# Peptides against a protein of PDB entry 6RGO, part 97

Target 1, 392 residues: chain A of PDB entry 6RGO
Amino acid sequence: MALKLLGFNQDATCFSVISSNKGVTIYNCDPFGKCFELEKSTSNDEELDFLVEMLFSTSLIAVVDKTIGASKRKKLKIVNTKRKATICELTFPHEIMDVIMNRKIICVVLKSDQIFVYDISCMKLLRTIDVRGEKLKSTSKFRNSEAVGDIGVRVSLSTDNNSILCYSSYSKSDKENAPLNDIVVFDALKCIQINVLPAVHQSNIVCIACSPDGMLMATASEKGTIIRVFKTIDTENDEPILVNEFRRGSRPSRISEMKFNHDNTLLACVGESDTIHIFALPVTTTEADANEDDTLQQSSHSLSSSINGLQYISKGLANRFGKIIVSKIPTQSQQRHVAYIKIPENAKYRIGFPKDTTNTIHICGEDGNYLVYSIPRNEVGPCTLVKSNTFD

## One batch from the design tools (peptide; made by RFdiffusion4, then SolubleMPNN)

Design b1_p28_1_s2
Fold by OpenDDE base, seed 4:
Structure b1_p28_1_s2 (fold): chain B 392 residues (1-392), chain A 28 residues (1-28)
Amino acid sequence: as target 1 above (392 residues)
Amino acid sequence: SEELEKQLEELKKLLEENEKELKELEEK
């Protein structure tokens, strides 16, 4: 059977799949099993396509039927999985490309490069973000979206209540073919733009991850060779703070998904390559007020490689047009993966980090494998398979 | 519309149920 992965929920307690014969199935990760099924409404041998976004492990899901030829690609359904009932249906002017949510908000990304931000508690529209901006309203040339493939606005949302939304935006080049290489950081709850990171890559951004707390974001371009991690809110001298630059590989390969773990110590990436890469982030020791007492000398020789935070204040090379380009961290300071998982080259995988186990990663494949790996902390090497399940 | 208001009330009730479910998951 052809499976299509929809991905994990925010805490990696569930994942969603499309089965050509069954429709949408949601699996619980532990205990492993089916928790919800949306039956195929059509007897047609049409290739099913859906968006399903879950609110953690709750009975709330957002569903979009994206099946080709379906008149429903503009409709968002809010469904109670326990009742199998549609609670709300929203219709958009354009096709829905993505849906993301947390406890406070739903963001709906349209093919028009618009982001609709809703208060989840009442489904009230808080903001419409037009990523093309006002200047491009005159050129009613919809990018022939057929020819440009999957290049659209990318979004990521913090899983916390602060609701930090990171999205890709068009560079302010007066060129009709401006790349989606800027990042905007937006407080989705207050509807305020917090930060703008110009030209974080040379080409279109195809993947964004926000940290659970919204303090970090990771970005990857179409090349997928370099991953950059930035602070979202904090700036230094009104310039974006580049925290890390990771090298996934020397060969171009598209990154489809990135995730931070819940304590911002790891960043994982997956895509078209045979390898999931896991990178270590510098633990910002928040100086928690060391109240003196508890002498638990667990001599974890963490190789705290004192990566002295040489904040390589990569002085943005102001390009000839006054645009701050985030300067590349010198290739010598580009960190490699600390851990990896080998996956089948022809199987799409999705990744998730569980909340309670910061050294564990959940992965699922279109090959029907759900796998749990332990991430080594003290050595560079392969992850260890801890649990495996199969689904159909 | 009255139907939309009813749907929004059902949604609010579901969200209150979900907030309880989320809280019960954080207390474990």
Scores: peptide ipSAE 0.078, ipTM 0.673, DockQ to the pose 0.800
Fold by OpenDDE base, seed 5:
Structure b1_p28_1_s2 (fold): chain B 392 residues (1-392), chain A 28 residues (1-28)
Amino acid sequence: as target 1 above (392 residues)
Amino acid sequence: SEELEKQLEELKKLLEENEKELKELEEK
């Protein structure tokens, strides 16, 4: 049977899959087992496609049936899994491309490059963000509907109550085919734009991850060779703060998902490659109490975090085309992974970090494997398999 | 509409149930 992975929930306590014959299944991670099934409404051997967004381990899910029919692809269903009942249905003017939620906010991304922001507590529309709106006044040419498949607005939402929304936006360049290479940081509760990170990559952004607290954001382009980590809110001299630049690999490979762990010490990435990469982030030591004493010279092999601050050289040449030249970190100063997991090349995997164990990662594959790995702290190397389960 | 009001009331009840489920998970 063909499995399609939907992903982990916010705290990696559950994951969702599509089974070709069963419909949507949600698995609990510990104890491992099926906790919910949404039966297929049609007997046809049609390829099932769904969006499912979970609210942690709760009985609330958001579901979009993408399988067949323009009407279903425009409907968001809020479902109670315990009652197996639809609580609310919302219909949109365009196909739903993504749904993301936390305890406060639901964001619905449309094929029109619109983001609808809802207060989850009452399903009240707080804001409609039109990512095309500034450009559509000039070029009425809808990108031909066929080529729109892989290049859409990407979103990520903080899992906390601050509800920091990061989304990809079109560069202000007058080019007809301007890339989705800007990032907007948005307070989804207050409905205020906080920050704009222009031209964070040379090509379209295809993956974004927000940290759980909304303070960090990771980005990857369609090349997937370099991952950049930025501060979301803070700026230096009105310029974006680049915290890290990681090298995933030398060969182009799409990144499908990135996740921060709950303490912002690790960033994991997965995609079309045979390897999940885990990167260490610099611990921002809050200046908490330097109590004096214990001299234990554990030789911390200083992974030389050469924070070569990429100065965004805004060459202040006031020429009308604000080309923010992202200074490339020299290839020698790009940080590599600290840990890795080997996965089958032909299986799509998803990743999640559990809340309580910052050095543990959960992964699941379309091969039917659910795996728990321990991440090494003091050495660069492979992760250790701790637990394995299979699903169908 | 009466149906929308009923859906919003069921949604509120579901969210109150979920907030209890979330607290019970934070206390374990």
Scores: peptide ipSAE 0.072, ipTM 0.669, DockQ to the pose 0.831
Fold by OpenDDE base, seed 2:
Structure b1_p28_1_s2 (fold): chain B 392 residues (1-392), chain A 28 residues (1-28)
Amino acid sequence: as target 1 above (392 residues)
Amino acid sequence: SEELEKQLEELKKLLEENEKELKELEEK
């Protein structure tokens, strides 16, 4: 059967798939098994397409039927999976492109480059963000961009209650084809813009990940060769802080998904390549716990020496003209992966980090494999397969 | 509308049930 992956939930306790014959199926990861099925309402041989966002392991899901020809591509359904009942239905003026949620917020991304921010507790609209309207305030000439090509606004939301929303925006350029290469950081609860990171890549941003706590953000462009990690809220002299620059590879390859683990020590990426890459982040020692356990200091020294080189380069290229050129971290200071997983060529995979085990990663493929890997802590190398299951 | 109020009350009840289920999962 043709499977299409929808992805893992926020804590990687469940994942969602589309089966051509059954509709949407949600699997529990441990114990492994089907926990919910949404039956196909239509007998047509049309290729099924859905958005499904699950609220952790709860009975709450958001569903959009994106099937071609369906008038339903503008409808968001909030469903109770235990009751198999629609609780709420919202209709939008444009096609829904993405839906993300946490315990407090639902964000709905439209084909119009609009983001609708809702309070989940009452489905009240808190804010409409018009990413295109912000561009128009800067660019006098509307080209009828009939070719809204395959590149739309990308979003990521923190899984915590702080509800930090990161989204791609159009650079302020007098060029009619300004790229989606700015990032806006937004407090979704207070409805306040916190930060703007200008021109974080040379081309359109195609993938964004927010950390669970909302303190870090990872970005990748269409090239997918370089991943950049920024602080979301913190600034140095009103300038964005670049924490890491990772090299996935030398060859261009689209990144489809990135995720942080729950303690912000790892960043994983997956896409069109035969390899899932896992990068180590510097452990920010919060000053508070520095008092008691003196003994564990010795072994961390070897990896820390390469990280200190990044802090010195930020100061130099504050060029006078207010263009925050995110200083190209010299190619020499670009970190590589610390771990990897080989996947079948042309297989689409999705990734998730479980909350309870910071050195474990869950992956699932359109090949019908659900796999659990252990990530090596103290060595650069392949991940070890711990558990495998199959689904259809 | 009365139907929207009923849907919002059902949504609120579901969220309160889900917050209990999440606490019971964190205590195990």
Scores: peptide ipSAE 0.074, ipTM 0.661, DockQ to the pose 0.846
Fold by OpenDDE base, seed 1:
Structure b1_p28_1_s2 (fold): chain B 392 residues (1-392), chain A 28 residues (1-28)
Amino acid sequence: as target 1 above (392 residues)
Amino acid sequence: SEELEKQLEELKKLLEENEKELKELEEK
């Protein structure tokens, strides 16, 4: 049977899939089992396509039927899974490309490069963000609305109540072909732009992840070789703060999803490669407790051990993108612990981090595998498989 | 769990109230 993965919910307690024969199925992770099914309304052999976003472990889902006809692709349904009832339906002027939500906000991304921001409690429209309109204000040239190819606005929303929305925007380049390589950070509750990160990659951004608390953001371009992690709100001299730069690989490969864990200590990425990568983030000790006078005379023993390998801080890129103040990441032992999971070649996987176990990752595949892995924290190495389940 | 269920019941109530308000606005 052909499975299509929709992904995990915000806390990785559930995941959703499209089965060609059944329609949309939602699985609970622990105890593992089917918790909801949206039956196929049509007997036609048409390839099923849906957007489904689940509000944590609640009975609230947002659903878009993308299978049949231009009219359904413009409709967002809010469904109560326990009652099997539509609560409300919204119709948009253009096809829905993405839907994201938290406890406060629903964001709907349209093919028109518009983001509709709703208060989930009353489905009130708070803001329409016109990503093209902002470009047109900066660049006098109307690009015809045909975005050439699969390159659209990407969004990520914090899972907390602060509701930090990160979205890709067009660079202020006078070139007709300006890439989607800027990031806007937006307070979705207050409807205020907080920050703009210009030209974070040379090519279009295809993947964005916001941290659960909204304080960090990860970005990847079409090349998928470099992942950059920025602070979302904080700036140094009105310039973006680059926290980390990770190399996923030497070969170009599309990154389909990235996730932070709940304590911002890990970043996972998955895509077209045979490997899920998990990067360690520096623990931001809040400077508040630095008042303990522990004058531990760290004896000056020059452990000059040349860990030469992963110093691909590209010295060359710092000059052309404005002074991205690479804040002097203190030369603490740059042993970036990297964990990995091997997955089948050409298998599409999705990732999620549970809240309860910061060293655990949930993954699911279009091969019908749901897998739980333990992540090594103190060493570079493979993750250990802890649980395995199958679904159809 | 219980707090999420309570928040969901409140959210459902608010959505049902808003759907009534929207219908009353379409009928005017």
Scores: peptide ipSAE 0.054, ipTM 0.619, DockQ to the pose 0.037

Design b1_p28_1_s3
Fold by OpenDDE base, seed 5:
Structure b1_p28_1_s3 (fold): chain B 392 residues (1-392), chain A 28 residues (1-28)
Amino acid sequence: as target 1 above (392 residues)
Amino acid sequence: SKEEEEKLKELQKLLKEAEEELKKLEEE
């Protein structure tokens, strides 16, 4: 049977899959086993498609039936998994493209490039963000709804209570086909824009990851060769702070997912390539406790190439061309992965970091494998397989 | 409507149950 991966929850304690004949299944990671199943409502051999967002390992899930021909593609259901009951149903004007949540907020992304922000505690609408609306004031041409291919608004939400929402936005370029290459940082609780990172890539952003604390954000474009990590809130001279620039590879390959670990020391990425890449982030040592003299000169090759800040090259003609972020990092000094996992070619995988073990990664594949790997800290190399399970 | 108020009360109950479940998982 064809499996389709939906992903891990926020703390990688559960993952969800679609089975063609069973519908949606949720698995617990430890102890490994099926914990919930949503049965297929239709006898038709239609290819099932769902969005499922979990609230950690709780009995609360958000579900969207995206199956082709289903009148439900505009409906968000809040479901109690223990009771197998729909508690709330919201209907949207457009198809739901994504749903993300934490303990405080649900964000619903529509095909219209709108983001609906809800207080989860009462399902009250806090804000509607219209990502096109800022541009539509200038150009009445709706992109024909048919040409909304794989390029839409991408979102990521911090898993903490600060509820930092990062989303892709259209550049202010007068071009009819402006790329989704800006990032907006938004406080979802206060409903205020905190920051704008203009032109973080040359092409559309296809993947965003927010750190659990909302202080860092990783971005990848359609090329998927370079990953950039920024501070979300802080700015230097009104310019975005680029913390890291990582090279995933030399060949273009789509990145489908990125995740930070819970202490912001690692960034993992997965996509169409045969390799999951894990990158080390510089530990912001708070200066205080560095007093103990233990002189172990282990040559930690401080891969801290001090990334001297992003230069905005204004192309020298008039004020209309948006500032392009140019990396000052020479292509040779781009940091590579510190660890990797080889996965089957053409298998879609998802990734998650468990809360309690910052040196482990959970992965699951549409091949029916759930795998736990240990991440090496002392050397650049392959991850070690610690545990494996299968699901169908 | 009365039905919307009942659904909202049930949602609030579910969210409270979920917050209590989360709290227990953070204390272990």
Scores: peptide ipSAE 0.142, ipTM 0.751, DockQ to the pose 0.808
Fold by OpenDDE base, seed 1:
Structure b1_p28_1_s3 (fold): chain B 392 residues (1-392), chain A 28 residues (1-28)
Amino acid sequence: as target 1 above (392 residues)
Amino acid sequence: SKEEEEKLKELQKLLKEAEEELKKLEEE
């Protein structure tokens, strides 16, 4: 049967799939099993398309039926899974492209490059962000969105209550063809723009991940070769702080999803490649506890071990983007630990990090595999398969 | 409307139930 993956919930306790024959199915990860099914409303052999966002492991889901007719594609339903009942229905002026939520906020992304921000507790509209309208204030020409194919506004929301929203925006360049290569950081609760990261890539941003706490953001462009990690809120001399730059590969490949683990120590990415990559992030030691006067004698032993670690800091890009103050991350030549999972080349996979076990990753495939891997901590290498289940 | 108020009360109830379910899962 053809499966389409909708993804994991915020804590990777559940994942959602579309089955061509059954409609939407939600699976629980542990114990593994079906927890909800949304039956196909139509007997037609039309290709099923849905957006489903689940509020953690709760009975609350947001659903958009994208299968049939322009009217349904504009409707967001809030459904109680225990009652199988629609509690609330919202209609939008344009097709819904994405829906994200946490405990406080629902964000709805439209084909019009508008983001509608709602208070989930009352479904009150807090803000409409018009990503094009901001561009029009800078560039007089409305680009008809129809001609720019699979390139739209990308969003990510922190899973915490701070509700940090990161979204892609058009650069303020006078070029008619300005890419979606800026990032805006937005407090979704207060409805305030916190930060703007200009030109974080040379091409359109196609993937964004916010950390659970909203303090970090990962970005990837259409090329999918370089992943950049920034601080969301903190700035250095009004300039964005680049925390990390990772190389996924030498060949262009679309990244479909990225996720941080719950303690911000790992970043995973998946896409069209045969490999899920897991990157180690530096532990930000909060400077607070460094007051213990541990006089570690600087034994000056010049271990000039030429760890020709992959310093693919491309020196060349620093000049044309504004001063990305690559803060001198001290060139501690610590080999960035990288783990990987091999997946079938033709299967789409989704990723999730469970809260309880920061060294595990959940993955699911359109091949009908749900897999749990253990991530090595100290050595660069493959992840170890711990659990496997199948679904249809 | 009265129907909108009933839907809002049901949504608020569902969210409260969800917050209570989430709190229990954080205590385990």
Scores: peptide ipSAE 0.150, ipTM 0.739, DockQ to the pose 0.794
Fold by OpenDDE base, seed 3:
Structure b1_p28_1_s3 (fold): chain B 392 residues (1-392), chain A 28 residues (1-28)
Amino acid sequence: as target 1 above (392 residues)
Amino acid sequence: SKEEEEKLKELQKLLKEAEEELKKLEEE
């Protein structure tokens, strides 16, 4: 059967799939089994397409049916999975491209490069973010979105209550074809822009991950060769915003998903390649508890790459839209993966990190495999398979 | 509308049920 993966929920306790014959199925990871099914409403052999965002392991899901007709692609449904009932329906002016949520907010990304931010508790619109900005309303001929391919605004949201939203934005280049290579950091609860990271890649950003606490973000371009990790907030200590630069590979390959683990020690990436890459992040030891002598020789290979990041903090232009940090991305020593998982070629996989086990990763494939791997701590090498299940 | 107010009450009920479910999962 043709399976299409939708992904894991925020804590990797569940994952969602589209089965061509059944519709949407949500699986629980432990104990492994089906927890929800949304039946196919149509007998037609149409290719099923859905967005499903689950609120952790709760009975609340957001659903967009993209299969049938241009009207349904503009509708967000909030569904109670226990009752199989639609509780709320929102209609948007444009096709919904993505939906993300946490305990506080829902963000809806439209094909118009707009992000609608809602308070989940009342479905009140808090903010509409126009990523193209007001100036482009007059002169932007509709970029024939057909010709530019699958390049749109990318978003990631912190899973915590701080609700840090990271999204890709258009560079201020006077070129009609400005790349989506800026990042905006946004406090979705306060509806304020925290930061702007200009030109974080040379080409369009196609993947973003926010850490669970919203303190870190990872970015990858359409080349998918380099992953960059940034602090979302400027720390008072003039520390560089670019904290890591990882090399996934030398060959171009699209990254489809990235995830941080719950303690910000690992970053995983998956995409079109036969390999899931896992990178170690340096633990920011807060200097506070330096006093107790306990000789835990955690050989933190602090590759103290001398980050000679000349942060030109141009003090002057507090533009109405936050600090433009022109970080010259230093040529950091590109780190390789510390761990990897081999996956079948041409199988799409999704990744998730469980909350309780920081050295465990959940993966699922369009091949019908749900796999749990342990991540090696002290050695560069393959992950070890701990558990496997199959789904249809 | 009355229908929107009813849907909002049902949403608030669903969120409360979800918060109670999350709390139980944090206590286990």
Scores: peptide ipSAE 0.223, ipTM 0.794, DockQ to the pose 0.849
Fold by OpenDDE base, seed 2:
Structure b1_p28_1_s3 (fold): chain B 392 residues (1-392), chain A 28 residues (1-28)
Amino acid sequence: as target 1 above (392 residues)
Amino acid sequence: SKEEEEKLKELQKLLKEAEEELKKLEEE
């Protein structure tokens, strides 16, 4: 059967899929099984396409029917899965491209490069962000929106109550084809722009991940060879802080999804390659818990030696061309993966990190496999398969 | 409208039920 993956929820307790024969199905991860099914409303052999965003493991979902020819591509439905009832319906002026939520906020991304930010508690519009509107102040020529192919505004939202929204924006370059290579960090609750990270890549940003706490952000461009991790809120001398630069590979390959684990110690990425890569983040020891017992000093030494090579050469050579504030981390300081998972070639996979186990990753494939892997902590190597299930 | 007020009450009920479900899952 043709399956299309929608992804995991925020805590990887559930994942959603489109089955060509059944419609939308939501699975529980543990115990593994179907928890919800939305029946196909149309008898047509049309390829089903949906957005489904679930509020953790609750009965609240946001649904968009994106099926081709459907007038419904502009409609967001809030559905109670227990009652199988639509509680709220919103209609937008343009096609919905993405929907993301947490306990406080729903963000709706439109094909017009607009982001609508809602308070989930009352579905009140808090802000409309016009990502093009900032560009239009500089360049009078609307290029016809038809020629903007598969490159749109990307968004990620923190899963916590702080509701940090990261989104891609157009560079302020006078070029008619300014890339989507800036990042804006936005407090979605207060509706305040916190930070702007200019030119974080040379090409369009195609993937963004925010950490659960909203303190970190990962970015990847169309090349997908380098992943950059930044602080979202903190700045040094009003400049963006680059925490890590990871090398996924030498060959260009699109990254479709990235996720942090719940303690910000790991970053996973998946895409068009045969490999899920998992990177270790340096644990910033917050100085606060320095007071308790001396004894566990010894074993941490061996992995620290390879990480210490990140000399922050803060001496940005201010080269004369526009301030690419992101100092190129020397290629020698680019970290590789610490762990990996091999997946079938051309299989689309999604990733999720469960809350309770920081060294476990959930993955699911359009091949109908749901897999749980253990991540090695003390060595560089393959992840170990712990559990497997199949779905249809 | 009355229908919008009923939909808003139903949404608020669903969110309260979701918060209670999330709280139970954090206590287990």
Scores: peptide ipSAE 0.253, ipTM 0.801, DockQ to the pose 0.823

